Peptides against a protein of PDB entry 5JXT. Designs and how they scored, part 193

Target 1, 319 residues: chain A of PDB entry 5JXT
Amino acid sequence: SLLPKKEINVYIGMSEMQVKWYQKILEKDIDAVNGAGGKRESKTRLLNIVMQLRKCCNHPYLFEGAEPGPPYTTDEHLIYNAGKMVVLDKLLKRIQKQGSRVLIFSQMSRLLDILEDYCVFRGYKYCRIDGSTAHEDRIAAIDEYNKPGSDKFIFLLTTRAGGLGINLTTADIVILYDSDWNPQADLQAMDRAHRIGQTKQVVVYRFVTDNAIEEKVLERAAQKLRLDQLVIQQGRAQVAAKAAANKDELLSMIQHGAEKVFQTKGAFGTMAEKGSQLDDDDIDAILQAGETRTKELNARYEKLGIDDLQKFTSESAYE

## One batch from the design tools (peptide; made by RFdiffusion4, then SolubleMPNN)

Design b2_p24_1_s1 (from b2_p24_1, 13 letters changed)
Fold by OpenDDE base, seed 2:
Structure b2_p24_1_s1 (fold): chain B 319 residues (1-319), chain A 24 residues (1-24)
Amino acid sequence: as target 1 above (319 residues)
Amino acid sequence: MEELDEQYRKAYAEKLREQELAER
C-alpha cells in the first residue's frame, strides 16, 4: 500500500546578500511598492516586481552582476549567499546518509543551473530535466535515474517538466525549492515520487523564505488548494477558480515583510545567528518549527467555507 | 491553461477519491 506523503514547509531566513538585493528591488520601484501609482500602476509592473522578489528568495545569483567575479569560480559563496542553499546543503547530506534519493523542483530553469554547479561542487551525481530538454533526453535521464543500482542521487526538475506524468518512485524525498502559484502544479510534482510503485514514506520539504513574498505565495496557494478541495467535495465544479491575483493582492504581497527588510542590517533569523554554520540541531529546530507552522497554516484554511475562501484577501487572514 | 487546470482538478479529484477509498 502507498503510504500518505508527509509535507512540511521549511521556513528559511534570507542571507545578508538576499536582504541587500531584496531592498534594492523594492527601492527601484518604491513608488509602486508604496501604492503611490494608484489606479495608474500596471498589473504588469507589479508582476515584474513579484518575479524579481521570487528570484531573490531563490538565489541572488539569478541577477546579472550578483555573482562574485571575474574569475567566476564555484565556491562556498554559492551556498552561504542564499538561505535556501544553506538549508539544502545540510538537508542533502542528511538525506544521502539515510540512503534516500531526492527530487528537487523549481519554477526557474536558471536556478537549476545554479543547482548543477552546486551538485558538481559537492560531488553529487544528478540528472536534469527542464522545459527545453528534448523528449529522448528526458527518457534517457529518467531511465538513468530509475535504473537498479543508479548512482544518481539527485534529480533536478522544473515543476512544469515534472508535470509530464513521469514515474520517479525510486526517489522518496521531494524538495520544492520554490512554490507554484497553482498548488496543483506542486502536487503533480510530488506525485512523481508519490505514485504506485513507491515502497518508502515520501517526505516533501517545501522551502519558503520567511518574512518575504514567498509566504504570501504559499498562503494564496493554500487558499486555492482548500477551495479546490471543497469544490470537489461539494460537487460544485462551477466555483470559478479565483482569478489571477488582482493589483491590490499583488501589492499586498509585495509589501509583506518589506518594512522589516528595509530595517534589517545583515541576514534574517537562523541565517543571522548561524549563517552557513548550521548544525544537525539547528536543522531539526527548523524542521520542527516548519511542521508546527504547516499544521497551523492548514488548520487556518480547514475552518473556512467556500464563501469565506472566495472573500478572503491576504489581509483578512490575520483578523 | 484553463483546460489543463480542469484536467488536473479532475485527476486530483480522482486521486483524492482513490485515497479516501484506500483509507477505508
Scores: peptide ipSAE 0.000, ipTM 0.334, DockQ to the pose 0.252
Fold by OpenDDE base, seed 3:
Structure b2_p24_1_s1 (fold): chain B 319 residues (1-319), chain A 24 residues (1-24)
Amino acid sequence: as target 1 above (319 residues)
Amino acid sequence: MEELDEQYRKAYAEKLREQELAER
């Protein structure tokens, strides 16, 4: 029988470079971040800030001119300049030693480009599928990954492209490098490995930048998922979950952790303490802390009814 | 999107120069 998947949110501190870029994103639009733009502040401007902050949480090299060079060479800087890459690098080494195979999902095809460079740099054999991949090439990549004795360790996918009904049960580890605004997209991604034909315990690692906008993205996704579950259970088809965040919700998400980011010199958390020198004990501590926070997050929303979830506004970053 | 990224790049480069000048 298929074992239940284990899901763990992995809370990761920003690198020093990410903190600098995150500060710069906030500083550029400080009037919007402080709510000083009032009624004239466009929802589009706030959505753009959210997008830039999410790019920063993924990798600073997603910004033009962030990559050090010339020469533009793939080196250890690709890893240590992003907290998620530092954790990914250590985690992949563990996963490989365990004889597991891994799916890595992102919302951003440009992040998959960085992950390809990383795979080449580390000598990891991989497959890739994104939104631009031709149908025939998708089939070929899936077949190459799934073949008996495949030497492909990693499959790189955009979450939406990987969601298209494919079977990747030859992988037992799923890394969500970032989260979709729609929790169903992430579930569909996980279900590529967690499907009939899987013989191993599927483990899902969801990377979440700590003290950043991604925590609020995750909370919103968890709230929506619980609401969707309750709507299905109660047969109340009409509870259209408010699909789009309002301006105040977007502003609250942008403000989350902003003060601490402005006060921070260097990196956050384990990235400040260890940087790229994370050992197996540091990874175990991160995973254990993540498992605890995951349980707490789920328990928070499990107690809420439909009416409570509809009224539940994330507390402002200033409360 | 690209124009936004270029503005961030320019303004980050200025801040780095200011920091390098303050450390001298």
Scores: peptide ipSAE 0.000, ipTM 0.317, DockQ to the pose 0.017
Fold by OpenDDE base, seed 1:
Structure b2_p24_1_s1 (fold): chain B 319 residues (1-319), chain A 24 residues (1-24)
Amino acid sequence: as target 1 above (319 residues)
Amino acid sequence: MEELDEQYRKAYAEKLREQELAER
């Protein structure tokens, strides 16, 4: 029988560079962030801020002029300037030592470009599929990854490209480098490894930038997932309110952690304490803390009924 | 939420296009 997948949210502090860029994003649109603009800010403006903050949480080099150069060289700066890369770099060493193979998913194809540079820099052999990958090239990449004795350690995928019914059961580790707003997209990505033919315990690591917008993305995704599950269980075809986050929800998400970010002069959490010098014990502590917070997050939503979850989605719609 | 996902995806695709156009 297929073992149940183990899912762990990995809460990661921002690097100093991420904090600076996060501050800069908030400052650029401070009138929007404060709601002080007597002009009802366009939902599009708030969505743009959210996208910039999510880019910052992934990697500061997703911004023009953020990468050190010229010369533009791949070096340790690619890793230490992003909290997620610091944790990824340590985690991949463990995964490889265990004889595991890993799928890495992101919403951002440009982040996969950074991850390709990282793979080359570390000497990790990889495959890649994104939204632009031709059908034939997708088949070839999957076959190359899945072949017996494949030397490909990593598969880089956009979450959507991974959703296309492909079988990647030759991997047992899944890293969600970022989260989809739709938890079903992430589940579909996980199900590429967690499928019939898997012989190992699938472990899913979901990277979440701590004290940032990604915590609110995760919370909303967890609410939606619970609502979807309850709707399925109760046979109520009531369309779980497709409530697009209203402006106030988007503002609340943007404001989450903003004060602490503005007060911070350096990195956050373990990134402030050790930066790129994380050891194996630090990674174990991060994973253990993440497992605890994951259980707490799930337990918050498991107790909520449809009406409560709808009220949370509606009270967030009526505030 | 699917509409959010689509709006975020559109906004992201627009921003990527704006960046690609600014890099030219």
Scores: peptide ipSAE 0.014, ipTM 0.406, DockQ to the pose 0.063; fails the geometry check
Fold by OpenDDE base, seed 4:
Structure b2_p24_1_s1 (fold): chain B 319 residues (1-319), chain A 24 residues (1-24)
Amino acid sequence: as target 1 above (319 residues)
Amino acid sequence: MEELDEQYRKAYAEKLREQELAER
C-alpha cells in the first residue's frame, strides 16, 4: 500500500545578505509598506513588493548586481548568501547518504538556474524541466531520471511544469524550495512522487523563510487548502474563496516581520549563530522545530469550520 | 483550467480518504 506522505515545513532564517536586500526592498517602497498610499496605493505596486520579497527569500542573486563579480564564478558564496541554500546543501548530503532521490520544485525558473550552478559546483547529477522546456525534452528528462540505475540524483522542476501529470515515483523526497499561491499546485507537485508505484515513504520538505513574507504565503495557502477540503466534503461548490488577496491583505503580508528585519544586524536564527557551518545536529534541530510548527499550524486550521475560515479572510479585509 | 482544478481537487480528496482508510 502507498504510505501517507510526511510533510514538514522547514523554517529557515535569512542570511546577512538576504536581510540587507530585504531591508532595501522595504525601504525603496517604504510609503507603500507603511500604508501611506491609502486608497491611491495600487494593488499592482503591492504585488510587485511581494514578488521582490519572495525573490529575496529564495536567493539574493535573483537581483541584478547582487552576485559578486566580475568575474562571475560559482563558489561557496552561492550557498552561504542564502539561508535556504545552506539548509539545502546539508539536507541533500543526508538524502544522498540514505540512498534517496529528490525532486526540487520552485516557482522561479531563475532560481533553477542558480540550483543548476549549485548542482554542477557540488557534482550532483540532475535533470531539469521548466515552463520553456520543449515537450520532447520533458519526456527525455523524465525518462532519463526514471531509468533503472539512473545516476540522476536531483530533478529540478518549476512547480507548474511538474504539475503536468508526470510520474516521478523513482524519487522519495520532495523539496518545495518555495510555495505557490495556489496550494493545489504544490499538492500536484508532491503527487509526482506520491503516486501508485511509490515503494518508499515520501517526505516533503517545504522551505519557508522565517520572520518573512513566506510565512504569510504559507498561512494563506493552508487556509485556502482547508476551505477547499471542507467545500468538497460538504458539496458546497459556491464557497469559492476569492482567490486573489486584496490590498489590505497584501499590505499585512508585506508588513509581517518587517520591523524585526529592520532591527536585525546580520543574519537570522541559526544562520546568525552558525551560518554555513551548520552540522547534522543543527539540521536535526531545524527539522524537529519545523515538524512542531507544522503540527501547530495544521491544528489551527483543523478546528475551524467553513464559516470561521471565511471570517478570517473577511476580518483581515476590514482592518 | 478551472474544471481540471476541480477534477484534481476531487481526486485529491478521494486519495486523502483512501490514505485515512489505509491508516486504520
Scores: peptide ipSAE 0.000, ipTM 0.346, DockQ to the pose 0.151

Design b2_p24_1_s2 (from b2_p24_1, 13 letters changed)
Fold by OpenDDE base, seed 5:
Structure b2_p24_1_s2 (fold): chain B 319 residues (1-319), chain A 24 residues (1-24)
Amino acid sequence: as target 1 above (319 residues)
Amino acid sequence: MEKLDEEYRQAYAQKLLEELERQR
């Protein structure tokens, strides 16, 4: 029988570089945050801020002129300048040592470019599929990854490209490097490894930048998933899919952690304490803390009814 | 992006904090 997948949110502090870029993003668009623009223009500006903050949470090198150089060389800076890369680097070493194989999903093809550079730098053999990958090349990459005795350790995928019904049951670890606004897209990504033919315990690590917009993205996704489940269970097919985030919801998401980001000199959390020198015990602590917070998050939403889940987006703006 | 001087960043951060506090 297929074992149930284990899902763990991995809460990761920002690097010093991420904090600096996160501050700059908030600073640049302060007038948009303050609502100085007309309602519609303001919403578009807020959506742009959200997208920049999500890029920052993924990797600062997603911004033009952020990469250190010249010379533009892949080095340890690719890792230590992004909290998610620091954790990924340690986690992949553990995963490989366990004889596991890993799918890494992102919303951002440009982040996959960074992950390719990282794979080359660490000597990890990989496959890649994104939205631009030709159909024939997708088949070839899947076949190369899935072949018996494949030496490909990592499969890099955009979440949407991974959604196309492909079978990757030769992997047992899934890393969601970022989250989709639609939790179903992430579930579909997990289901590439968690299918009939899987013989191992599938473990899903969801990377979440702590004290940043990604926590609110995760909360919104969890809320939506629970709402979708309850709507199906209660036969209320007419509960309109929760409208696109309003201006105030977007503003509250942008404001989340902003105070702490401005008060912080340097990196956050374990990134401040250990930086790139995370050991196996630090990773275990992060994973254990993540497992606890994941249970708490799920338990929070499991207690809510449909009406509560519809209202709850208004109350979380005031805490 | 102009390298905002550290002092300007701190002053701006403070102004943003004050504005965020005022919006609560």
Scores: peptide ipSAE 0.026, ipTM 0.534, DockQ to the pose 0.019
Fold by OpenDDE base, seed 4:
Structure b2_p24_1_s2 (fold): chain B 319 residues (1-319), chain A 24 residues (1-24)
Amino acid sequence: as target 1 above (319 residues)
Amino acid sequence: MEKLDEEYRQAYAQKLLEELERQR
């Protein structure tokens, strides 16, 4: 029988560079972040800020002119300038040592470009599929990854491209480097490894930038997923979950953690204490803390009814 | 430049706090 997947949210502090860029994004659009635009503040402007903050949470080199150079060379700076890369780099060493194979999903094809550079720099053999990959090349990449005795350790995928019915049960680890606004897209990504033919325990690591917009993206996704489950169970097809965040919800998401980001000189959490010098004990501590917070998050939404889940609790945005 | 950036960040953080308190 297929073992149930283990899902762990991995809460990761921003690097010093990410904090600086996160501050700059908020500073650039201060009037929008403070709600001072009132009726003049467009939902489009808030969505653009959200997109830039999510880029920052993934990697600062997603911004033009953020990469140090010339010379533009891949080096350890590619890792230490992004909290998620520091954790990824340590986690991949463990995954490889245990004889596992890994799917890495992102919403951003440009992040996959950075992950390719990282794979080359570390000597990890990989496959890639994104939204631009031709159908024939997708089949070839899947076959190359799934072949018996494949030397391909990593599969890099955009979440939407990886969702298209493919079987990747030759991997047992899934890393969601970022989250989709639609939790069903992430579930479909996990189901590429967690499917009939899987012989190992599938473990899903969801990377979440701590004290940043990604926590609110995760909360909204968890809320939506629980609501969708309850609607299916109760046969109430008419509960059109307002699929799109309103202006106030977007503003609240942008404001989450912003104060602490402005007050912070340097990196966050374990990234402030150890930076790129994370050891095995630090990773275990991060994973254990993540497992605890994951259980707490799930327990919060499991107790809520449909009527409570339809109320966006603004209160949780300010805690 | 650095001092002006820090004063601006502090003033921004304060305005953000005041707005967050107003929205609660």
Scores: peptide ipSAE 0.026, ipTM 0.543, DockQ to the pose 0.019
Fold by OpenDDE base, seed 1:
Structure b2_p24_1_s2 (fold): chain B 319 residues (1-319), chain A 24 residues (1-24)
Amino acid sequence: as target 1 above (319 residues)
Amino acid sequence: MEKLDEEYRQAYAQKLLEELERQR
């Protein structure tokens, strides 16, 4: 019998570099962020701000000229300048030591480029598929990864490319490096490992930048998922979940954690305390805290009815 | 975690601002 997947949100503080970039993104559009501009900002402008903030949460090197150089060398800076990379680096070492194999999903193909550089730097053997990968090359990568005795440890995928019905049951760990606005895309990604032919407990780690836009992306995705479940259960096909955030919802998402980001000098949370010097106990603490917050998040949405889930509630239960 | 010097950080912040202007 296939074991149920274990899903854990891993809440990760920003690095010092991420905080500074996040501040600059907000400062550039401060009138829009504060709502002070008298003219209601365009939805397109707010969506662009959200996209830049999500890039910052993933890795600051997603911005042109943000990579240190010349010389352009892959070094420990690739890791310590992004909170998610610091946690990923420690987690992958643990995953490898336990004899597991891992799928890493992102929305951003350019983040997969950074993850390739990281894999080379750490000596991890990997496969890659994104939206641009030819059909034949996808088959070849899947076959190479799934081969009996394959030396490929990591499979790097864009979330949407992973949605294409592929079987990767030779992996038992899934890392969602970021979240899709559509929770079904993330579920489809998880289902690459969590399907018939899996022999291990599938564990899904969802990385979430703490005190940032990604918490609101996650909350909105969780809300949508619960709404979709209730609509299916109640046979109420007419409850079109508003697929796209309105301007006020986007503004509220951009504002989330902005004050704390502006006040912060340096990194956030465990990144401020330990940075790249995270030990195994720090990782265990992050995972345990994440498991608790995941249960609390799920329990919050399980109690809500359809009418409540249709309202964008800006109140994070942790303010 | 190695701290970025303030000049390095400001130079990168400026490059980001310029990138975000080109994307408008």
Scores: peptide ipSAE 0.010, ipTM 0.359, DockQ to the pose 0.018
Fold by OpenDDE base, seed 3:
Structure b2_p24_1_s2 (fold): chain B 319 residues (1-319), chain A 24 residues (1-24)
Amino acid sequence: as target 1 above (319 residues)
Amino acid sequence: MEKLDEEYRQAYAQKLLEELERQR
């Protein structure tokens, strides 16, 4: 029988470099929002800010001139300059020791490029599929990963490319390195490992940058998922979930945690205390805290009706 | 690009956040 999947949100602090880049993004765009002309920023500009902040949460090397060099060589700096990479590095070592195999999903093909460099640097054997991968190469990568006795430990996928009905039940761990705005895309990604033919407990780790825009992306995705469930249960097809965030919602998301980011000298949370020196106990603490916050998040939305879920209350950055 | 003192940047960023809240 297929065991229910376990889903854990892994809340991760920003590295010092991420904090510095997050501040620079906010500073550049706060000046533009408050520009002396009183013209409210366009929705397109706010969406661009959201995308830059999400890039920062993933890895600072997604920005031009962020990578230290010359020489531009892969080293430990690729890991310690991104909180998600620090946690990923420790978690993958544990997963490998357990004899598990892992799917890593991202929205960003350029993040998969960084993860390829990381895999080469650590000596992890991997497969890759993204939106640009040819159909024949996708089949070859899937077959190479799924073959009996495959030495491929990691499969790197863009969330939408991995969504194409493929079977990856030879993996039992799923890492969502980032979240889709559509929670159904992430569910479809998880269902690559969590389907008929799976023999292990599937565990999903969703990486979420703490005190950053990604918490609000996750909350919005959780609200949408609950709304979709209630619409299915009640047969009320007419609740077109407002598919796109309004301007005030986007502004609230950008402002979330911004004050604390500006006040922070160095890294956040466990990244400030330990950085790249995370041990197995630190990982267990992060996972346990994440499991608790995941239960609390789900319990918050399970109590809400359709009418309450349609009222996106922008909790201000000061609540 | 004048290196605005880190304290001045923080105080400016805080004022800008407060002003953005008042415009809600």
Scores: peptide ipSAE 0.023, ipTM 0.524, DockQ to the pose 0.018

